# Designs tried in a protein design run: peptides against a protein of PDB entry 4Y8H. Part 2

Target 1, 196 residues: chain A of PDB entry 4Y8H
Amino acid sequence: TSIMAVTFKDGVILGADSRTTTGAYIANRVTDKLTRVHDKIWCCRSGSAADTQAIADIVQYHLELYTSQYGTPSTETAASVFKELCYENKDNLTAGIIVAGYDDKNKGEVYTIPLGGSVHKLPYAIAGSGSTFIYGYCDKNFRENMSKEETVDFIKHSLSQAIKWDGSSGGVIRMVVLTAAGVERLIFYPDEYEQL

## One batch from the design tools (peptide; aimed at target 1 T1 S46)

Design b1_p8_4_s3 (made by RFdiffusion4, then SolubleMPNN; from b1_p8_4, 3 letters changed)
Fold by OpenDDE base, seed 4:
Structure b1_p8_4_s3 (fold): chain B 196 residues (1-196), chain A 8 residues (1-8)
Amino acid sequence: as target 1 above (196 residues)
Amino acid sequence: SVTLPDVV
């Protein structure tokens, strides 16, 4: 897996490859690793498909309950729910989660929750087996308050490089853009990003 | 037969 989330001028963009593996086999070429837990709070999933799906489902439920009682949760609240689940179940879970969300007060926010269940707020985060190949590139090329187009290009180039080197990453590049304007899903195919 | 987990 290669996943990332990047805050930018107007919000946040999540990005992911789409490969699911079972052992050495590619089980799914078009997996959706970008999972909605609230209207404008999404997560990137890495690790066990089952574990991360279960966690996301539970978080979605908690945020629905939260909404019914207190109104729209913040991204920080969502991250805290993820953190509690991942930390308390660390011995039984293999999950690396990036939580990203947008609200008018906090704008785009990114929280990374690596194995173990710690939580880190960052202007951008990368994770998954492919992320190891792009730390240098991302650090060199990330800028705060990029435009949407610049951020899409940054994520596309980053994930393209990760996919290029990580056998556990591949397929399409999916993105979810979270802004005041709403939610937008993007998809980029190998014929495009492999040439970058 | 061994079942392997799906990994993302």
Scores: peptide ipSAE 0.534, ipTM 0.842, DockQ to the pose 0.953; fails the geometry check
OpenDDE base, seeds 1, 2, 3, 5: peptide ipSAE 0.521, 0.519, 0.521, 0.514; ipTM 0.843, 0.840, 0.842, 0.840; seeds 1, 2, 3, 5 fail the geometry check

Design b1_p8_4_s4 (made by RFdiffusion4, then SolubleMPNN; from b1_p8_4, 4 letters changed)
Fold by OpenDDE base, seed 4:
Structure b1_p8_4_s4 (fold): chain B 196 residues (1-196), chain A 8 residues (1-8)
Amino acid sequence: as target 1 above (196 residues)
Amino acid sequence: SVELPELV
């Protein structure tokens, strides 16, 4: 897996490859690793498919309950819920989660929750097995307050590089753009990103 | 047959 989330001028963009594996086999070429937990709070999933799906489902439920009682949760609140679940179940979970969300007050925010259940707020985060190959690239090329287009390109290039090197990553590049304007899904196919 | 987990 190669996943990332990047804050930018107008919000945040999540990105992911789409490969799932079962042992040495590719189980799914077009998996959606970008999962909605609230209208404008999403997560990137890495690790166990089952674990991360379960976590996301629980968080989604929790945030729905939160919303019914208190109104729209902040991204920080969502990250806190993820953290608690991941930390409390760390002995039984293989999950690396990036939580990203947008709200008018805080704008785009990114929280990374690596294995173990710690939480780190960052301007951008990368995770998954492919992320190890792009730390340098991302560090050199990330800029704060990029445009949407710049951020899409940054993510596309980053994930493309990760996919090139990580056998556990591949397929399409999915993105979710979270801004005041709403939610937008993007998809980029190998024919395009492999040439970058 | 061994059931292997799916990884993302």
Scores: peptide ipSAE 0.524, ipTM 0.854, DockQ to the pose 0.925; fails the geometry check
OpenDDE base, seeds 1, 2, 3, 5: peptide ipSAE 0.517, 0.517, 0.496, 0.517; ipTM 0.854, 0.851, 0.840, 0.853; seeds 1, 2, 3, 5 fail the geometry check

Design b1_p8_5 (made by RFdiffusion4)
Pose (drawn by RFdiffusion4):
Formats: C-alpha cells, sequence, structure tokens
Structure b1_p8_5 (pose): chain A 196 residues (1-196), chain P 8 residues (1-8)
C-alpha cells in the first residue's frame, strides 16, 4: 500500500493507490483505500484489508451514534475512536490508518495512527509500504497552505514515485478532497501519473 | 516532518 493525507489552504486531501496484495499476486487492482467514517471525516487504510475494514465499520458506527446524541463529531474525536480500537487490540491488529477531516472551526486536520495505536497530529502524513521511498521527496516538497491544485500535484507526484519503486503499490491513484464546499472524489490513471 | 506505518 501507498497512502497519504495532506492539509492545505481550504482543508485536506487524502490519497492512495488501488492495489491489494495476496502475496505477489494482485488480488484487486482497483481497491478503494479511502473510506468514509462521517460526511467530512475520512481515513486512508493500510495493512490488513480485513482488520482495517472491520475497524472502519466500527468507527463509522460509533460516529453515527455519536451524531444522533451529540451532533457532528470533531476530527480529533474520530481519531480517538480509531486509536482506542487500534491500541486496545494491538496484539491482534495489523492496521496503519491515517484519519483526515474537515471542521469549519478547525479547517483541515490529519491524524496518523501507526501499528502500535499511538496518535500523531501532523500537517501531512504518509504511510504504507510504498511510503518509505518518498520520505525524502515529501519532506523536500511539502509546504503549508498550498492551494488545491498544488496539493493534488504534490500527492500525485508523491504516490507516483511510491508506486514506481514499491511493488506492493499500483493501479490508479485515488484522492478525496475535503473542504467547506463538500466532498470531491478524484482518480488518476497510470498513463498520466507514470511518466510524471 | 511526517510518519506512518510501513504496512503492505
Amino acid sequence: as target 1 above (196 residues)
Amino acid sequence: STLGAHLV
């Protein structure tokens, strides 16, 4: 997997490749690793497909119940629910999850939850096996308060490299845009991003 | 800076 989330001027963008692996075999070349847990709170999933789906489903359930009783949850609250599940079940889970959301007060936010269940709030986050290859690139090219177009390009170029070097990443690049304007789904095909 | 899990 190759996944990332990036905060910018108007909110946050999530991005991911679409490869599911079963050994060296590509079980699914068009996977959607970017998953809704609330209208404007989404996550990027890496690690075990089964674990991350089970976790995301439970979190969606908790936030739906939270919404019914107390109104819209904050992105920090969503990340806390993910953490509780990942930390308390750390022996049985293989889940690297990035949580990203948009709040009108807080604008874009990114929380990354690595294997042990710790929580880290960051301007941007990268994860998944392919992310190792782009720590150098992303650290060199990220800046705060980028525009939408600059952020799409940063993510496109970053994941393009992670896919190029990581055999466990590939297929299409999917992105989810989170702003006050709503939710936008973007997709970029190999013929475009490969030759970047 | 950034970080995350390096999981397949």

Design b1_p8_5_s1 (made by RFdiffusion4, then SolubleMPNN; from b1_p8_5, 4 letters changed)
Fold by OpenDDE base, seed 4:
Structure b1_p8_5_s1 (fold): chain B 196 residues (1-196), chain A 8 residues (1-8)
Amino acid sequence: as target 1 above (196 residues)
Amino acid sequence: SFTGSLLV
């Protein structure tokens, strides 16, 4: 897996490859690793498909309950719920999660929750087996307050490089854009990003 | 069908 989330001028963009594996076998070429837990709070999933799906489902439920009682949760609140689940169950879970969300007060925010269940707020985060190949590239090329187009290009180039080197990453690049305007899903195919 | 765990 290669996943990332990037804050930018107007919000945040999540990105992911789409490969699911079982051992060395590619089980699914078009997996959706970008999962909605609230209207404008999403997560990127890496690790066990079952574990990360279960966690996301539980978080979604908690945020629905939260909304019914207190109104729209912040991205920080969502990250806290993820953190509690991942930390308390760390001995039984293989999950690396990036939580990203947008609200009018906090704008785009990114929280990374690596194995073990710690939580880190960052202007951008990368995770998954492919992320190891692009730390240098991302650090060199990330800028705060990029435009939507610049951010899409940054994510596309980053994930393209991760996919190029990581056998556990591949397929399409999916993105979710979270802004005041709403939610937008993007998809980029190998014929495009492999040439970058 | 698959008997092994799926990874993402």
Scores: peptide ipSAE 0.469, ipTM 0.821, DockQ to the pose 0.071; fails the geometry check
OpenDDE base, seeds 1, 2, 3, 5: peptide ipSAE 0.451, 0.446, 0.449, 0.436; ipTM 0.827, 0.824, 0.818, 0.822; seeds 1, 2, 3, 5 fail the geometry check

Design b1_p8_5_s2 (made by RFdiffusion4, then SolubleMPNN; from b1_p8_5, 5 letters changed)
Fold by OpenDDE base, seed 3:
Structure b1_p8_5_s2 (fold): chain B 196 residues (1-196), chain A 8 residues (1-8)
Amino acid sequence: as target 1 above (196 residues)
Amino acid sequence: SFTGSLLT
């Protein structure tokens, strides 16, 4: 898996490859690793598909309940719910989660929750087995307050490189753009990103 | 830490 989320001028963009594996077996080539937990709060999932899906489902439920009682939750609130679940179940979970969201007050925010259930707020985050290969690239090329187009290109190039080196990553590159204007899904195919 | 691919 190669996943990332990047804050930019107008909000935040999540990105992911789409390969699901069991060992060396490619079980699904077009998996959606970008999961909605609220209208403008999403997560990137790595590790156990079952574990991360279960966690995301629980978070979605909690945020729905929260909304009914208190109004729209912040991205920080969502991250805290993820943190609690990941930390409390760390002995039985294989989960690496990036939480990203947009609201008018805080704009785009990114929280990374690695294995173990710690939480880190960052301008951008990368995770998954493919992320190891692109720390240097991302550090050199990330800039704050990029345009949408610049951010899409940054994510596309980053994930392309991760996929190139990580056999556990592949398929399509999916993105979700979260801004004041709404939610937008993007998809990029190997023929487009492999030559980058 | 960096987890691997999504496992089924």
Scores: peptide ipSAE 0.141, ipTM 0.749, DockQ to the pose 0.200
OpenDDE base, seeds 1, 2, 4, 5: peptide ipSAE 0.297, 0.151, 0.166, 0.146; ipTM 0.825, 0.797, 0.765, 0.780; seeds 1, 2, 4, 5 fail the geometry check

Design b1_p8_5_s3 (made by RFdiffusion4, then SolubleMPNN; from b1_p8_5, 6 letters changed)
Fold by OpenDDE base, seed 3:
Structure b1_p8_5_s3 (fold): chain B 196 residues (1-196), chain A 8 residues (1-8)
Amino acid sequence: as target 1 above (196 residues)
Amino acid sequence: MFTGSLLT
């Protein structure tokens, strides 16, 4: 898996590859690792597909309940719910999650929740087995307050490099753009990104 | 600046 989320001038963009593996076996080539937990709060999932799906489903339920009682949750609130679940079950979970969301007050925010259930708020985050190959690239090329187009390009190049080196990553690159204007899904195919 | 998970 190669996943990331990047804050930019108008909000946040999540990105992911689409390969699911069981060891060396490619179980699914077109997996959607970008999961909605609220209208403008999404997550990237790495590790166990089953574990991270279960966690995301529980978080979605909690945020729906929260919304009915208190109104729209913040991205920080969502990250806190993820944290509690991941930390409480850390001995039985293989989950690495990036939470990202947009609201008018806080704009785009990114929270990374690595194995163990810690939470870290960052301008951008990368995770999954492919992330190890792109730390240097991301550190060099990330900038605060990029345009949408610059951020899409940054994510596309980053994930392309991760996929190039990580056998556990591949397929299509999916993105979700979260802004004041709404939610936009993007998809890029191998022929588009392998040449980068 | 950033963090990562090594999981597939």
Scores: peptide ipSAE 0.143, ipTM 0.669, DockQ to the pose 0.888
OpenDDE base, seeds 1, 2, 4, 5: peptide ipSAE 0.306, 0.238, 0.201, 0.129; ipTM 0.807, 0.801, 0.789, 0.767; seeds 1, 2, 4, 5 fail the geometry check

Design b1_p8_5_s4 (made by RFdiffusion4, then SolubleMPNN; from b1_p8_5, 5 letters changed)
Fold by OpenDDE base, seed 4:
Structure b1_p8_5_s4 (fold): chain B 196 residues (1-196), chain A 8 residues (1-8)
Amino acid sequence: as target 1 above (196 residues)
Amino acid sequence: MFTGSLLV
């Protein structure tokens, strides 16, 4: 897996490859690793498909309950719910989660929750097995307050590089853009990103 | 039915 989330001028963009594996077998070429937990709060999933799906489902439920009682949760609140679940179940979970969300007050925010259930707020985060190949690239090329287009390009190039080197990553690059304007899904195919 | 562990 290669996943990332990047804050930018108008919000946040999540990005992911789409490969699911079982051992050396590619079980799914077009997996959606970008999972909605609230209208403008999404997560990137890495690790066990089952674990990360279960966590995301539970978080979605909690955030729906939260919404019914208190109104729209912040991204920080969502990250806290993820943290609690990941930390409490750390001995039984293989999950690396990036939580990203947008609200009018806080704008785009990114929280990374690595194995163990710690939480780190960052201007951008990368995770998954492919992320190891792109730390240097991301560090050199990330800028705060990029445009949407610049951010899409940054994510596309980053994930392209991760996919190039990580056998557990591949397929399409999916993105979710979270802004005041709403939610937008993007997809980029190998014929485009492999040439970067 | 596939019963193996899936990784993302």
Scores: peptide ipSAE 0.435, ipTM 0.802, DockQ to the pose 0.070; fails the geometry check
OpenDDE base, seeds 1, 2, 3, 5: peptide ipSAE 0.424, 0.421, 0.422, 0.396; ipTM 0.807, 0.799, 0.802, 0.811; seeds 1, 2, 3, 5 fail the geometry check

Design b1_p8_6 (made by RFdiffusion4)
Pose (drawn by RFdiffusion4):
Structure b1_p8_6 (pose): chain A 196 residues (1-196), chain P 8 residues (1-8)
Amino acid sequence: as target 1 above (196 residues)
Amino acid sequence: SNRGATLT
C-alpha cells in the first residue's frame, strides 16, 4: 500500500493507490483504501485489509452513535476512537491508519496511527509500504497552506513515485478532498501519473 | 517525522 493525507489552505486531502496484494498476486487492482467514518472525517487504510475494514466499520458505528447523542464529532475524537481500537488490540491487529477530517473551527487535520496504536497529529502524513520511497521527496516538497491544485499535484507526484518503486503499490491514484464546500472524489489513471 | 507504518 501507499497512502497519505495532506492539510492545506481550505482543508485536507487524502490519497491512496488501489492495489490489494495476496502475495505477489494482485487480488484487487481497483481497491478503495480511502474510507468514510463520518461526513467529513475519512481515513486512509494500510496493512491488513480485514483488520482495517473491521476497525473502520466499528469506528463509523461509534461516530454515528456519538452524532445521535452529542452532534458532530471532532476529527480528534474520531482519531481517538481509532487509537482505542488499535492500541487495545495491538497484538492482534496489523493496521496503519491515517485519519483526516474537516471541522469549520479547526479546518483540516491529519492524525496518523502507526502499528502500535500511538497517535501523531501532523501537517501531512505518509504511510504504507510504498511510503518509505518518498520520505525524501515529500519532506523536500511539502509546504503549509498550499492551494487545492498544488496539494493535488503534491499527492499525485508523491504517490506516483511510491507506486513506481514499490511493487506492493499500483493501479489508480484515488484522492478525497475535504473542505467547507463538501466532499470531492478524484481519480488519476496510470497513463497520466506514470510519466510525471 | 510525518511517517506512518510501512505496512503492505

Design b1_p8_6_s1 (made by RFdiffusion4, then SolubleMPNN; from b1_p8_6, 6 letters changed)
Fold by OpenDDE base, seed 1:
Structure b1_p8_6_s1 (fold): chain B 196 residues (1-196), chain A 8 residues (1-8)
Amino acid sequence: as target 1 above (196 residues)
Amino acid sequence: MHQGSLLR
């Protein structure tokens, strides 16, 4: 898996590869690792497909309940719910989560929750087995307050490099753009990103 | 044992 989320001028963009593996085999080439937990709060999932889906489902439920009682939750609130679940179940879960969201007050925010259930708020985050190959690239090329287009290109190039070196990453690159204007899903195919 | 799907 290669996943990332990047804050930018107008909000935040999540990105992911689409490969799922079972042992040494590719089980699914077009997995959606970008999961909605609220209208403009999404997560990137790495680790156990089942564990991360279960966590995301529980978070979605909690955020729906929160919304019914208090209104739209902040991204920080969502990250806190993820944290509690991941920390309390750390011995039984294999989950690496990046939480990203947009609201008018806080704009785009990114929280990474690695194995163990710690929480780190960052301008951008990368995770998954492919992330090990792109720390240097991301650090060199990330800039704060990029345009949408610059951010899409940054994520596309980053994930392309991760996929190139990580055998457990591949397929399509999916992105979700969260801004004041709404939610946009993007998809990029190997023929495009392999040439970068 | 069905090896669960992994998002590595």
Scores: peptide ipSAE 0.342, ipTM 0.826, DockQ to the pose 0.125; fails the geometry check
OpenDDE base, seeds 2, 3, 4, 5: peptide ipSAE 0.329, 0.313, 0.337, 0.317; ipTM 0.821, 0.842, 0.822, 0.840; seeds 2, 3, 4, 5 fail the geometry check

Design b1_p8_6_s2 (made by RFdiffusion4, then SolubleMPNN; from b1_p8_6, 5 letters changed)
Fold by OpenDDE base, seed 4:
Structure b1_p8_6_s2 (fold): chain B 196 residues (1-196), chain A 8 residues (1-8)
Amino acid sequence: as target 1 above (196 residues)
Amino acid sequence: MHRGSELV
């Protein structure tokens, strides 16, 4: 897996490859690793498909309950729910989660939750097996307050590079853009990003 | 294919 989330001028963009494996085999070429937990709070999933889906489902439920009681949760609140679940179950979970969300007060925010259940707020985060190949690239090329187009390009290039080297990553690049305007899903195919 | 055996 290669996943990332990037804050930008108008919000945040999540990105992911789409390969799911079982052992040495590709189980699914077009997996959606970008999962909605609230209207404008999403997560990127790496690790066990089952574990990460279960966690996301639980978080979604908690955020729905939260909304019914208190109104729209912050991205930080969502991250805290993820953190608690991941930390409490750290011995039984293989999950790397990036939580990203947008609200009018905090704008785009990114929280990374690696194995173990720590939480780190960052201007951008990368995770998954492919992320190891792009730390240098991301560090050199990330800028704060990029445009949407610049951010899409940054993510596309980053994930393309990760996919080139990581056998556990591949397929399409999916993105979710979270802004005041709403939610937008993007998809980029190998014929486009492999040339980068 | 077992769901629990899939990795992302």
Scores: peptide ipSAE 0.454, ipTM 0.827, DockQ to the pose 0.085; fails the geometry check
OpenDDE base, seeds 1, 2, 3, 5: peptide ipSAE 0.442, 0.445, 0.432, 0.437; ipTM 0.828, 0.823, 0.837, 0.836; seeds 1, 2, 3, 5 fail the geometry check

Design b1_p8_6_s3 (made by RFdiffusion4, then SolubleMPNN; from b1_p8_6, 4 letters changed)
Fold by OpenDDE base, seed 4:
Structure b1_p8_6_s3 (fold): chain B 196 residues (1-196), chain A 8 residues (1-8)
Amino acid sequence: as target 1 above (196 residues)
Amino acid sequence: MHRGSTLV
């Protein structure tokens, strides 16, 4: 898996490859690793498909309950719920989660929750097995307050590089753009990003 | 057959 989330001028963009594996086999070439937990709060999932899906489902439920009682949760609140679940179940979970969300007050925010259940707020985050190959690239090329287009390109290039090197990553690049305007899904196919 | 865990 190669996943990332990047804050930018108008919000945040999540990105992911789409490959899932079972042992040595590619189980699914077009998996959606970008999961909605609230209207404008999403997560990127890496690790166990079952674990990460279960966590996301629980968080989604919790945020729905939160919304019914208190109104729209912040991205920080969502990250806290993820953290609690990941930390409490750290011995039984293989999950690397990036939480990203947009609200009018805080704008785009990114929280990374690696194995163990720590939480780190960052201007951008990368995770998954492919992320190891792109730390240098991302560090050199990330800029704060990029445009949407610049951010899409940054993510596309980053994930393309990760996919090139990581056998556990591949397929399509999915993105979710979270802004005041709403939610937008993007998809990029190998014929496009492999040439980058 | 223990279906190995699917990884993302």
Scores: peptide ipSAE 0.482, ipTM 0.814, DockQ to the pose 0.077; fails the geometry check
OpenDDE base, seeds 1, 2, 3, 5: peptide ipSAE 0.474, 0.470, 0.455, 0.452; ipTM 0.814, 0.808, 0.824, 0.836; seeds 1, 2, 3, 5 fail the geometry check

Design b1_p8_6_s4 (made by RFdiffusion4, then SolubleMPNN; from b1_p8_6, 6 letters changed)
Fold by OpenDDE base, seed 1:
Structure b1_p8_6_s4 (fold): chain B 196 residues (1-196), chain A 8 residues (1-8)
Amino acid sequence: as target 1 above (196 residues)
Amino acid sequence: MHQGSLLK
């Protein structure tokens, strides 16, 4: 898996590859690792497909309950719910989660929750087995307050490099753009990103 | 044993 989330001038963009493996086999080439937990709060999932889906489902439920009682939750609130679940179950879970969201007050925010259930707020985060190959590239090329187009390009190039070197990553590159204007899903195919 | 799917 290669996943990332990047804050930019208008909000945040999540990105992911789409390969799922079972043992030595590719089980699914077009998996959606970008999961909605609220209208403008999403997560990137790595680790166990079942574990991360279960966590996301529980978070979605909690955020729906929160919304009914208190209104729209912040991204920080969502990250806190993820943290609690991941930390409390750290001995039984294989889950790496990046939480990203947009609201008018806080704009785009990114929280990474690695194995163990710690939480780290960052201007951008990368995770998954493919992330090991792109720490240097991302550090060199990330800039704060990029445009949407610059951020899409940054994520596309980053994930393309991760996929190139990580056998557990591949397929399409999916993105979700979260801004005041709404939610936008993007997809890029190998014929495009392999040429970068 | 069904080996679960992984998002590596």
Scores: peptide ipSAE 0.295, ipTM 0.809, DockQ to the pose 0.123; fails the geometry check
OpenDDE base, seeds 2, 3, 4, 5: peptide ipSAE 0.271, 0.195, 0.277, 0.241; ipTM 0.829, 0.706, 0.831, 0.811; seeds 2, 3, 4, 5 fail the geometry check

Design b1_p8_7 (made by RFdiffusion4; failed a check: the pose's geometry)
Pose (drawn by RFdiffusion4):
Structure b1_p8_7 (pose): chain A 196 residues (1-196), chain P 8 residues (1-8)
Amino acid sequence: as target 1 above (196 residues)
Amino acid sequence: SALAPTLA
C-alpha cells in the first residue's frame, strides 16, 4: 500500500493507491483504501485489509452513536477512537491508519496512527510500504497552506513515485477532498500519473 | 498454506 493525507489552505486531502495484495498476486487492482467514518472525517487504511476494515466499521459505529448523543465529533476525537482500538489490540492488529477530517473551527487536520497505536498530529502524513520511497521527495516538496490544485499535484506526484518503485502499490490513485464545500472524490489513471 | 489479502 501507498497512502497519504495532506492539510492545505481550505482543508485536507487524502490519497491512496488501489492495490490489494495476496502475496505477489494482485487480489484487487481497484481497491478503495480511503474510508468514511463520518461526513467529514475519513481515514486512509494500510496493513491488513481485514483488520483495517473491522476497525473502521467499529469507529464509524462509535462516531454515529457519538453524533446521536453529543453532535458532530472532532477529528481529534475520531483519531482517539482509532487509537484506543489499535493500542489496546496491538498484539492482534496489523493496521497503519491515517485519520483526516475537516472542522469549521480547526480546518484540516491529519493524525497518523502507526503499528503500535501511538498518535501523531502532523501537517501531512505518508504511510504504507510504498511510503518509504517518497520520504525524500515529500519532505523536499511539502509546504503549508498550499492551494487545492497544488495539493492534488503534490499527492499525485508523490504516490506516482511510490507506485513506480513499490511493487505492493499500483492501479489508480484515489483522492478524497475535505473542505467547507463538502466532499469530493478524485481518481487518476495510470496513463496520466505514470509518465509524470 | 493460504494467504490473506493485505493493504500492506

Design b1_p8_7_s1 (made by RFdiffusion4, then SolubleMPNN; from b1_p8_7, 5 letters changed; failed a check: the pose's geometry)
Amino acid sequence: PSLEPSLS

Design b1_p8_7_s2 (made by RFdiffusion4, then SolubleMPNN; from b1_p8_7, 3 letters changed; failed a check: the pose's geometry)
Amino acid sequence: GALAPSLG

Design b1_p8_7_s3 (made by RFdiffusion4, then SolubleMPNN; from b1_p8_7, 4 letters changed; failed a check: the pose's geometry)
Amino acid sequence: MALEPSLF

Design b1_p8_7_s4 (made by RFdiffusion4, then SolubleMPNN; from b1_p8_7, 3 letters changed; failed a check: the pose's geometry)
Amino acid sequence: AALAPSLR

Design b1_p8_8 (made by RFdiffusion4; failed a check: the pose's geometry)
Pose (drawn by RFdiffusion4):
Structure b1_p8_8 (pose): chain A 196 residues (1-196), chain P 8 residues (1-8)
Amino acid sequence: as target 1 above (196 residues)
Amino acid sequence: SDDFTAES
């Protein structure tokens, strides 16, 4: 897997490849690794497909219940529910999850939750096996308060490289845009991003 | 089983 989330001027963008692996075999070339847990709180999933789906379903359930009793949860609250599940069940889970959301007060936020269940709030986050190959590129090219178009390009170019080098990444690049304007789904095909 | 692969 190759996944990332990036905060920018108007909010946050999540991005991911679409490859699911069963050994060297590509079980699914069009996977959707970007997953809704609330209207404007989404996550990027990496690691075990089963674990991350089970976790995301539980978190969506908790936040739906939270919304019924107390109104819209913050992005920090959503990240805290993910952490509680990942930390308390660290022996049995293989889940690298990035949580991203949009709040009108807080604008875009990114929380990354690596294997042990620790929580890290960051301007942007990268994860998944393919992310190792783009630490150098992303650290060199990221800047705060980028525009929507600049952020889409940063993610497109970054995941393009992660897919190029990582055999466990591929297929299409999916992105989810989170702003006050709503939610936008973007998709980029190999013929476009490969030759970047 | 299916895997989204995590960073090592």

Design b1_p8_8_s1 (made by RFdiffusion4, then SolubleMPNN; from b1_p8_8, 7 letters changed; failed a check: the pose's geometry)
Amino acid sequence: GESLDLEK

Design b1_p8_8_s2 (made by RFdiffusion4, then SolubleMPNN; from b1_p8_8, 7 letters changed; failed a check: the pose's geometry)
Amino acid sequence: GESLGLEK

Design b1_p8_8_s3 (made by RFdiffusion4, then SolubleMPNN; from b1_p8_8, 7 letters changed; failed a check: the pose's geometry)
Amino acid sequence: DESLDLEK

Design b1_p8_8_s4 (made by RFdiffusion4, then SolubleMPNN; from b1_p8_8, 7 letters changed; failed a check: the pose's geometry)
Amino acid sequence: DESYSLEK

## One batch from the design tools (peptide; aimed at target 1 R45 A49)

Design b1_p9_1 (made by RFdiffusion4)
Pose (drawn by RFdiffusion4):
Structure b1_p9_1 (pose): chain A 196 residues (1-196), chain P 9 residues (1-9)
Amino acid sequence: as target 1 above (196 residues)
Amino acid sequence: RPTSTTPFF
């Protein structure tokens, strides 16, 4: 997989490829790895499809119950629920999850949760097998408080390279935009991003 | 880097 989330001026954008692998075989070329756990709290999933889906479903359930009793959870709270599941079950899980959300007070936030269940709050985060190939590119090209269009381009160009070099990444690039204006889904096809 | 390198499977 190739996944990332990026904070910017108006909020945060999540991005991902659409490849599911079963060995070298591409079990699904149009996977949606960007997953809602609350209206404006989403995650990028990497690692085991089964594990990350089971975790996301439980987290969505906890946050729905949290909302019924206490109102809208913070992005930090959502990341904490993911961590609790990933850390306490670290022996049985293969889940690399990026958590991103929008709060009117806190604006855009990104938390990355690597394999061991540790939590890291960052301006942007990249993960998945394809992310190794774009550490150099992303560190060179990221800046804080980018516009929406600049952030879409940063993600598009970054995931384009991760897909180019990583055989375990491909298909379409999916993005989810999180701002005070609501939620926007974006999709970019190979004929556009390949020749960038 | 706090990242993962596993494919999505």

